Peptides against a protein of PDB entry 3KDP. Designs and how they scored, part 144

Target 1, 230 residues: chain A of PDB entry 3KDP
Amino acid sequence: PFLIFIIANIPLPLGTVTILCIDLGTDMVPAISLAYEQAESDIMKRQPRNPKTDKLVNEQLISMAYGQIGMIQALGGFFTYFVILAENGFLPIHLLGLRVNWDDRWINDVEDSYGQQWTYEQRKIVEFTCHTPFFVTIVVVQWADLVICKTRRNSVFQQGMKNKILIFGLFEETALAAFLSYCPGMGVALRMYPLKPTWWFCAFPYSLLIFVYDEVRKLIIRRRPGGWVE

## One batch from the design tools (peptide; made by RFdiffusion4, then SolubleMPNN)

Design b2_p21_7_s1 (from b2_p21_7, 19 letters changed)
Fold by OpenDDE base, seed 3:
Structure b2_p21_7_s1 (fold): chain B 230 residues (1-230), chain A 21 residues (1-21)
Amino acid sequence: as target 1 above (230 residues)
Amino acid sequence: DLDKKLEEALEKLKKALELLE
């Protein structure tokens, strides 16, 4: 998110502190939980791998898969960001290059896509209104990501939800998201204005997309062992 | 007053965060 902010010169979609909350609060516990996930039911049934050939190919394929999931997560966040700004009069195309004027306190007549002028304070309110739903979108998408990461080839329905630590991680990140979104003072302290409860559901299509994507991927792997999708 | 202390703490935090940005 921050890289896109710098490269595209758009208003900041997600604050630095919020990014830290993701890294430390929402990602750490789930990452630890995945280390304690039970082995796939078929892992011990596999023949020994060739350490020279199988490692490199496997690492590349895994990296691509997680890279794709990460891209979907980012797209989900940016979608929410663009929707909120569009609802406030700023179409995505108008945001390109706008950062310089957006962040200038002395410019109080920044025009939106419809010719409405926005003061510095007004546009900062809109910016900070985007931070919370962006964050929440990432958390909601992470629900699907964490669940699918439990296995490499088995369906979630086959492996089940046996890892209690993973379940705890899901609750922890959700509780943190709720706390940051609704606790009084978070708007002032973290520049995360309170989120309407309806925006929690905006991310669900992306969570579903990731879930479906991974299930399809795993299905392909099961049907075509050793394929490039693995 | 706890509310006043909280407000002061939040203001300090806000200022600190602004410096980090």
Scores: peptide ipSAE 0.000, ipTM 0.285, DockQ to the pose 0.027
Fold by OpenDDE base, seed 1:
Structure b2_p21_7_s1 (fold): chain B 230 residues (1-230), chain A 21 residues (1-21)
Amino acid sequence: as target 1 above (230 residues)
Amino acid sequence: DLDKKLEEALEKLKKALELLE
């Protein structure tokens, strides 16, 4: 997210505080939960054919797969960001290079795509309005991500949801997202303004996309053991 | 009271983060 922010010079889609909340709040507990996840039976039983080459290839492929998942997560967040800004009169093309003027408190006449002038305060409200749904989008996508992380080869339907800690993590991150989105004072404290409930659904297509992607990946791995997708 | 304490804690955290930026 920050790379796009810097390169495209767009208004900040995700604040540092929000990122911290993701890292410490939504990722930490699930990560701990995954450490206690019961190992996938097929992973534990599978001896590497070549301990040197297969390990390296597998690590690279896993890294790429998770990198792709991370990109899908980011795309989901940015989609929500662009939709919100577009609804407020700022089309994506207009946002390119706008950051400098956007963040300048002395410029109170920044025009949107329709010629409406926005004060600094108004712009910041819109910016902060994007932070919450971006965060929520990440959380919703993480539901799928955490579930798919339980297994490398088996479907979620095969492995099931047996880890109580992981389930707790999912509830915790969801509760945190709800808290940060709707608790009074969060706009001032965290620059996370209240989220319309409808925005929760904006993330669902991306969550589904990740789920489908992983299920397809796992299906390929099951059908072609030792393939480049593993 | 809990909300107020949380807000205060979050404000402190925010300030701390701003100092780190």
Scores: peptide ipSAE 0.005, ipTM 0.305, DockQ to the pose 0.033
Fold by OpenDDE base, seed 5:
Structure b2_p21_7_s1 (fold): chain B 230 residues (1-230), chain A 21 residues (1-21)
Amino acid sequence: as target 1 above (230 residues)
Amino acid sequence: DLDKKLEEALEKLKKALELLE
């Protein structure tokens, strides 16, 4: 996300506090919960053909899959960011290169896509309003990610939601997201202004996309063991 | 003063983390 911010020179879509909350708050408990997930029934049956090469290939493929999931998460966050800014008069095309003027406290007449002038304070309110939904989008997408990470090959429908710790982790990250989004004073303390509850749904298509992507991937792996998708 | 210092520290931390990502 930050690389896109630099390359496109757009207003900051995600604050550091939100990043820290993701890394330390939302990811830790779910990651621990996955360690207690039941092993896939097929992992025990698959004899390693070549322990050295097969482990390396599997590690690379896992890393690529998680990288792709991370990209979809970022896309979801950026989508929400662009929609909110568009609703406030800043179309995506207009945001390109705008960061320099956007962040300049001495410029109080930055124009939106419709010719409306925005003060520095008004712009920062809109920016910080975007930080919250970006964070929330990541959390909602992480729901799907955590669920799909329970298995490498088996469908979620086959494995089920057996890990109570994982379920607890999902509730914890959701509660944290709600707290950061709606608790009074978070706008000042964390630069996270309140979000309309309807914006939570902006992430759902991306969560579904991740879920479908992973289910298709797993289906391919089951049908073609030893394929490049493993 | 504490709030301003905290904001400045957070901004510095932001910039530092941004450089690490």
Scores: peptide ipSAE 0.005, ipTM 0.295, DockQ to the pose 0.021
Fold by OpenDDE base, seed 2:
Structure b2_p21_7_s1 (fold): chain B 230 residues (1-230), chain A 21 residues (1-21)
Amino acid sequence: as target 1 above (230 residues)
Amino acid sequence: DLDKKLEEALEKLKKALELLE
């Protein structure tokens, strides 16, 4: 997200505080939950794989899968960002190169895509309005990520929600998202303005996409053991 | 009191983050 911000010179989609909340608050508990679940699943299913070759391949595949999921998460966040800005009159194409004028406190007549002029304060309100939905989008997408990481090969429908730690992680990240979104003072303190409940649904297509992607991946793995998708 | 403490903590965090930017 930050790289795209720099390269495209768009208004900041995700604030530093929000990034820290994701990395330290939202990602940590899920990561721990996944570590426990992987340990349980690996203990139960590991036939003695050749420890050197299978570990390297598996690590590479896991890394690729996480990289792909992370990319989908970022896309989901950016989608939400662009939707919010578009609803406020800033179309995605118009945002390209706008950062310099956007962040200039002395320019109070930045025009949107429809010719409406925006003051610096108004622009910052819109920018900060994007931070919270971006964060929430990541959380909602992470729900799918956590669910799919339960098993390497089995469908979520087969494994079920047996891991109490995972359930706790889902609850914790959701509670954190709600807290950061609706707690008084968060707008000033974290530059995360309150989120309309409707914005929680903007992430659902991406959550579904990750879910479908993983189910398809798992289906392929089940049908073609030892394939490049594992 | 809790809200005030939270706000203060958040302000400190904000300042720390501004230094990291």
Scores: peptide ipSAE 0.005, ipTM 0.296, DockQ to the pose 0.031

Design b2_p21_7_s2 (from b2_p21_7, 19 letters changed)
Fold by OpenDDE base, seed 4:
Structure b2_p21_7_s2 (fold): chain B 230 residues (1-230), chain A 21 residues (1-21)
Amino acid sequence: as target 1 above (230 residues)
Amino acid sequence: MLEELVKKAKEKLEEALKLLE
């Protein structure tokens, strides 16, 4: 999100406070829960990693985490961002290069795509209105990400949902997201304005896409062991 | 252990948020 903010010069899609809420609030418990996951049924049939030659973090893992899953997560967040700004009169094409004028407190006549003028205060309200839905979108996509991280090779349907700590983590991050989104005073304290309940569903296609993509990947690995996808 | 980690994470988040005010 921040790279696109710089490169495209668009209004800030995700605030520093919301980033901290993700990193410290919603990501920690789910990540820890993976340490309690049951071993895959075939793990004892695999040779131990050679610590001299085999890296813990390899190019395949980096490609999967940052290059594939991370990009789908970012697309989900940006989809929500663009829809909210479009509902407020700012079409995606009009946002390109708008950051300079958007962030200038002395410019109070920034025009939207329909010729409506926006004061600095009104623009900042709309910007902060995007932060909470973007955050919630990341949480919903993280449901799928957490579930796919349970196994490297086995399907989620083969592994099952037996990890009670992981299930607790899913509820905890969802409850925290709901609390931060709807608790009175969060708009003033954290600049996290409440979102319409319908915005929770905008991330579901991307969450499903991640899940389907990973299940297909794992299916390919099972059918063709030793491929570049493993 | 999980409850303690959640508590510590929330405390750190609250502290970080106070620094950003």
Scores: peptide ipSAE 0.000, ipTM 0.220, DockQ to the pose 0.054
Fold by OpenDDE base, seed 5:
Structure b2_p21_7_s2 (fold): chain B 230 residues (1-230), chain A 21 residues (1-21)
Amino acid sequence: as target 1 above (230 residues)
Amino acid sequence: MLEELVKKAKEKLEEALKLLE
């Protein structure tokens, strides 16, 4: 998100505080919960990793985590961001290059796509209104990401949802996200203005996409062991 | 143990947020 902010010179889509809330708040418990996941049914049929040749973090894992899943997460967040700004009169094309004037406190007449002038304060309210839905979008997408991380090859339907700690983690991260989004004073304290409950649903197509994509990937791996997708 | 870890994580988050302010 921050790279696109710099390259496209758009208003900041995700604040530093919201990033910290993700990294320290919503991701920690779910990540720990994976340590309690049951082993896949075929784990004892797999050869042990060769410590000399096989890296724990390989290019395939990096490609999956950052290149595929991470990109879908980012797309979900940016979709929500652009929709909110469009509802407030700023079409995506108009946002390109707008950051310089947007962040200037002395410019109080920045025009939207419809010729409406926005004060610095009004613009910052809209910007901070985007941060919360972007954060929530990431959390909703993380539901799918956590579930797909339960297994490397087996379908989630084969593995099931037996890990009670993982289920607790999903509820915990959701409750934390709701608290940070709707608790009075968070707009001042964290620059996280409350979002309409309907904005939670903007991430659902992307969560479903991640889930379907990974299930298809796992299906390919099961049918063609040793392929480039493994 | 998990509840304690969650509590500690929340406390650390709150501390980090205070440092940003």
Scores: peptide ipSAE 0.000, ipTM 0.228, DockQ to the pose 0.057
Fold by OpenDDE base, seed 2:
Structure b2_p21_7_s2 (fold): chain B 230 residues (1-230), chain A 21 residues (1-21)
Amino acid sequence: as target 1 above (230 residues)
Amino acid sequence: MLEELVKKAKEKLEEALKLLE
């Protein structure tokens, strides 16, 4: 998100405080919960990793985590961002290069896509209004990400949801997201304005996409062991 | 209720921004 902010010169889609809330708040407990996941049924039938040849972090893992799943997460966040800005009169094409004027407090006549002029204060309200929905979008997508990380090869339906710590993590991150989004004073303290409950649903297609994608991937791995998809 | 909270948050932000000018 921050790279696109710089390259495209768009208004800031995700604030620093919001990033910290993701990395230190909503992501830690779920990530730790994976340590308590049950072993896959075939784990003892697999050869141990060769520490001389098999890297702990390999190209396949990087491709999957950052290149595929991470990209889908980013797309989900940006989708929510662009929808909110479009509802406020700023179409995606109009946002390109707008950052310089957007962040200039002396310019109070920035025009939207429909010729409406926006003061600096109004623009910052809209910007901060995007941060919370972007955050919530990431949390909703993280539900799917956490669930798919339970296993490498087995379907979630085969593995089941027996990890009580993981279930707790899902509830915790959701409760924390709701707290940060709706608790009075968070708009001032964290620049996280309340969002309409309907905005939670903007992420659902992307969460579903991640889940379906990974289940298909795992299905391919089960049918063709040792393929490039593994 | 939520709309009122959003409105109040916006008002507080506008006030805070004015103080930063």
Scores: peptide ipSAE 0.000, ipTM 0.205, DockQ to the pose 0.026
Fold by OpenDDE base, seed 3:
Structure b2_p21_7_s2 (fold): chain B 230 residues (1-230), chain A 21 residues (1-21)
Amino acid sequence: as target 1 above (230 residues)
Amino acid sequence: MLEELVKKAKEKLEEALKLLE
C-alpha cells in the first residue's frame, strides 16, 4: 500500500500506524502458529533438504508470497479504498498525482471528479475513513492466507484444522482487528475511524479467491509433481 | 536510482508520520 502511495502519488490508503498494527499485531501470532502445524502426510517420502544447494527461500516461494498471494491481498485492500473514495466523489483516475494537493493544508479547494471542492479537513476525514476498512480487508484476507500456508501440497481438507494454536491465532487477529476498529478513541489515537460492520464482508470474495486459487494450485502440484507451479 | 528511491520513500514516510502526530 505504501509503495503505491509513493509511486502513484495517491492519498494514503493505509496509515503507517495501521501497517505496524498488521506487522506486529495481527500477523505475529498467526505466523508463529505455523510452527506448530502437523507435518504433511508425505513428508517422510521426500528427500532431506541439502543445506548447501537447496535454498530455504527460493524464487518460487517469493513468487508465491509476493507475486501471487500478496498481489491478491493488495488488490482486495485497494478495491475497498477505491470504492470508498469513489462513493465520496473521487474516481480512481482522479486520484493519480493528487497526493501533493491532497496533503497540503493550505489548499482548501481540491476538486473531486464532480467539481465539488473539498477542504483539507474534509479530505483527511475521507482518507482516514479508508484506513480502517483497508486494514480489516487485509485481516480478512489473511485468514485465507494463513489457512493455505498450512501445507505445500496437501489440501486443507486433507490436512484438517487440528492446529489449535493456528485457530487461536485466527481468533486473536480478528479480535484485535475488531478492537482497533471499534474501540472509542482509536480514531484519534490511530487515525482509524469506525468501520461499518458491513465492510467486513467486502473482503470475503478475496479470501475465497485466495483459498480457491491455492487449492487449485495444490491440486495441480499433486497431479503434476515437479511442475513450475510447485 | 535505489538511493534516490530510498530518499524519496524516507521523505514521504516522514511526512506521513507528521500527519499522524
Scores: peptide ipSAE 0.000, ipTM 0.208, DockQ to the pose 0.019

Design b2_p21_7_s3 (from b2_p21_7, 16 letters changed)
Fold by OpenDDE base, seed 5:
Structure b2_p21_7_s3 (fold): chain B 230 residues (1-230), chain A 21 residues (1-21)
Amino acid sequence: as target 1 above (230 residues)
Amino acid sequence: ELDELLKKGKELLEKALKLLL
């Protein structure tokens, strides 16, 4: 994500503290819960991994995690970011290159897309107002990511939602996200200002997209074993 | 001293994360 901010030179959409809260707070318990998932029905019909040729972490796994799912997550976060800034008068095209003036404390007359001038303090409030919805967007997309990770080839509908620890993880990450978003003092402590409840729904299309995409992928794998999608 | 170390550690972690993300 940070590389895109350097290239586009836009105001910071996600704070470092929020990223730490994702990596150490919201994602850890759900990830551990996958260790308790039931084996797929066809696991004993698969060929064993050859430890001499087959890597545990292969290019296909990296492509799935970073190249596909990670990109959809990033798109969801950026969509939320651009919508919030547009609602505050900053259209996406106007944000390109704006970071230099945006982050300058001595410039108090940065213009939005409509010619309204914004003080440094006002700009930072809007920036930090974007951090929380971006964070929440990632958490909502992680729901779908966690659910699709239950299986490699079988549909989630075939596997079912029997893992109680995974269900607990989904509630835990959601409760933590709500706590970080709405607890008094989080604006000062974490630079996370409260978000309107409607912002939680901005991620739902992306969560659905991830789910549908992975179910289609798994369907292709089941119909064409040994394909490049496997 | 521990609070200062924790603050410095947090700042370093923040800088490192900014570089990695």
Scores: peptide ipSAE 0.000, ipTM 0.247, DockQ to the pose 0.022
Fold by OpenDDE base, seed 4:
Structure b2_p21_7_s3 (fold): chain B 230 residues (1-230), chain A 21 residues (1-21)
Amino acid sequence: as target 1 above (230 residues)
Amino acid sequence: ELDELLKKGKELLEKALKLLL
């Protein structure tokens, strides 16, 4: 998100507080839950990792986590961000280079894509209106990310949803996201303004995309062991 | 000094977090 914020000079898509809520609030319990996942059915047919030659975090894992899944997650968040700004009169092309004027408190006549002028206060309300839906989008995408992380090779349909702690983690992160989004005073305390319930569905296509992508990847690994996708 | 350092740290953290987004 911020690399795009710097490179494209767009208004801030996600606030610092919302990032902290993701990293410390919604991600910890789900991540811990993976430690309690059942072994894959074929685990005893695999050779153990060599601790001297094989790294726990290898280039393939980094490429998968940051280069593939992380990029799809970022696209989901940015999609929600661009939709909200477009609904408020700011088309994606118009946001390019707008940050400097957007963040200037002395400029009260920033034009949108339709020629409407926006005061600094109005712009900040719209910016903060993006933070909560972006946060919720990340949580919804994390549902798919958590589920695909259950296995390295087997399909989720082969593994099943037997991990009760993982299921609890999915409910916990969702409940926390709902609390932060709808609890009175969160707009003042966290600059997280309440969102319409419809915004929860904006991430669903990306969540589905992550799930389908990973299932296809795992299918390829099962059919062609030793490929570059492993 | 501590308040300025905390403000700078908060600004740097906000910048770094903005970079991670």
Scores: peptide ipSAE 0.000, ipTM 0.229, DockQ to the pose 0.019; fails the geometry check
Fold by OpenDDE base, seed 2:
Structure b2_p21_7_s3 (fold): chain B 230 residues (1-230), chain A 21 residues (1-21)
Amino acid sequence: as target 1 above (230 residues)
Amino acid sequence: ELDELLKKGKELLEKALKLLL
């Protein structure tokens, strides 16, 4: 997100505080919960990792985590961001290069895509209105990420949802996201303005996409062991 | 001074977060 903010010079899509809330708040408990996941049924049929040749974090894992799934997450967040800004009169193309004028406190006549002028205060309200839905979008996508991380090869339907700590983590991150989004004073304290409940659904297609993608990937791995998808 | 410090702190945090995200 932040790289695109710099490269494209767009208004800030995700605030620093919201990023910290993701990394330290909503992601921590779910990540810890994975340590309590049951072993896959076939784990004892796999050869042990060779510590001399096999890295714990290999190129395939990096490609999957950051290259593929991380990109889908980012796309989900940016989709929500662009929808909100478009609803407020700022089309995606108009946002390119707008950051300089957007962040200037002395410019109170920034035009949207329809020629409407926006004061600095109005622009910051819209910007902060984007932060919370972006955050919530990431949390909803993280539901899928957490669930797919339960297994490397087996389907989630084969593994099941037996990890009570993981289930607790899903509820905890959701409750925390709701608290941060709707608790009075969060707009002042965290610059997280409340969002309409309908914004939670904007992430669902991306969450479903991640889930389906990973299940298909795992299905391919099961059918074609030793393939490039592994 | 506090606003400038907060601004610098925010910028530093943003720079650090750039490296992580």
Scores: peptide ipSAE 0.000, ipTM 0.232, DockQ to the pose 0.019
Fold by OpenDDE base, seed 3:
Structure b2_p21_7_s3 (fold): chain B 230 residues (1-230), chain A 21 residues (1-21)
Amino acid sequence: as target 1 above (230 residues)
Amino acid sequence: ELDELLKKGKELLEKALKLLL
């Protein structure tokens, strides 16, 4: 999010405080919960890792985590961001390069895509209105990410949802996201304006996409062992 | 063919994530 803010010079999609809430709040317990996951049924059929040659984190894992899943997460967040700004008169093309004027408190006549002029205060309200839905979109997508991370090769349906700590993590991150989105004063403290409840559902297609994508990937791995998809 | 398509999709997604992060 922050890299696109700099490179494309768009209004800030996700605030620094909201990023910290993701990294320290919503992601920590779910990530720890994976340490308590049961081993896959085929683990004893695999040769032991050679500590000298086999990296714990390989290019393929980085590619899956940052390349595939992280990209779908980011696309989900940015989709929500662009929809909100478009609903407020700012089409995606108009946002390119707009940051300089958007963040200037002395410019009170920034035009939207329809010629409506926006004051600095009005622009910041719209910006902060984007932060909460973006944050919630990430949390909703993380549900799918956490579930798919339970296994490397087996389907989630084969592994099951027996990890009670993981289930607790899903509830914890959701409860925290709801608290941050709806608690009075969070708009002032975190620059996260209240979320319309309907925006929680906007991320569901992306969560489903991640889940289906990973299940298909795992199915391919099971049918064609030794493929570059592993 | 499917493996190559998934690899290309993965690379595109990685590039997009690097941009979004």
Scores: peptide ipSAE 0.000, ipTM 0.198, DockQ to the pose 0.021; fails the geometry check

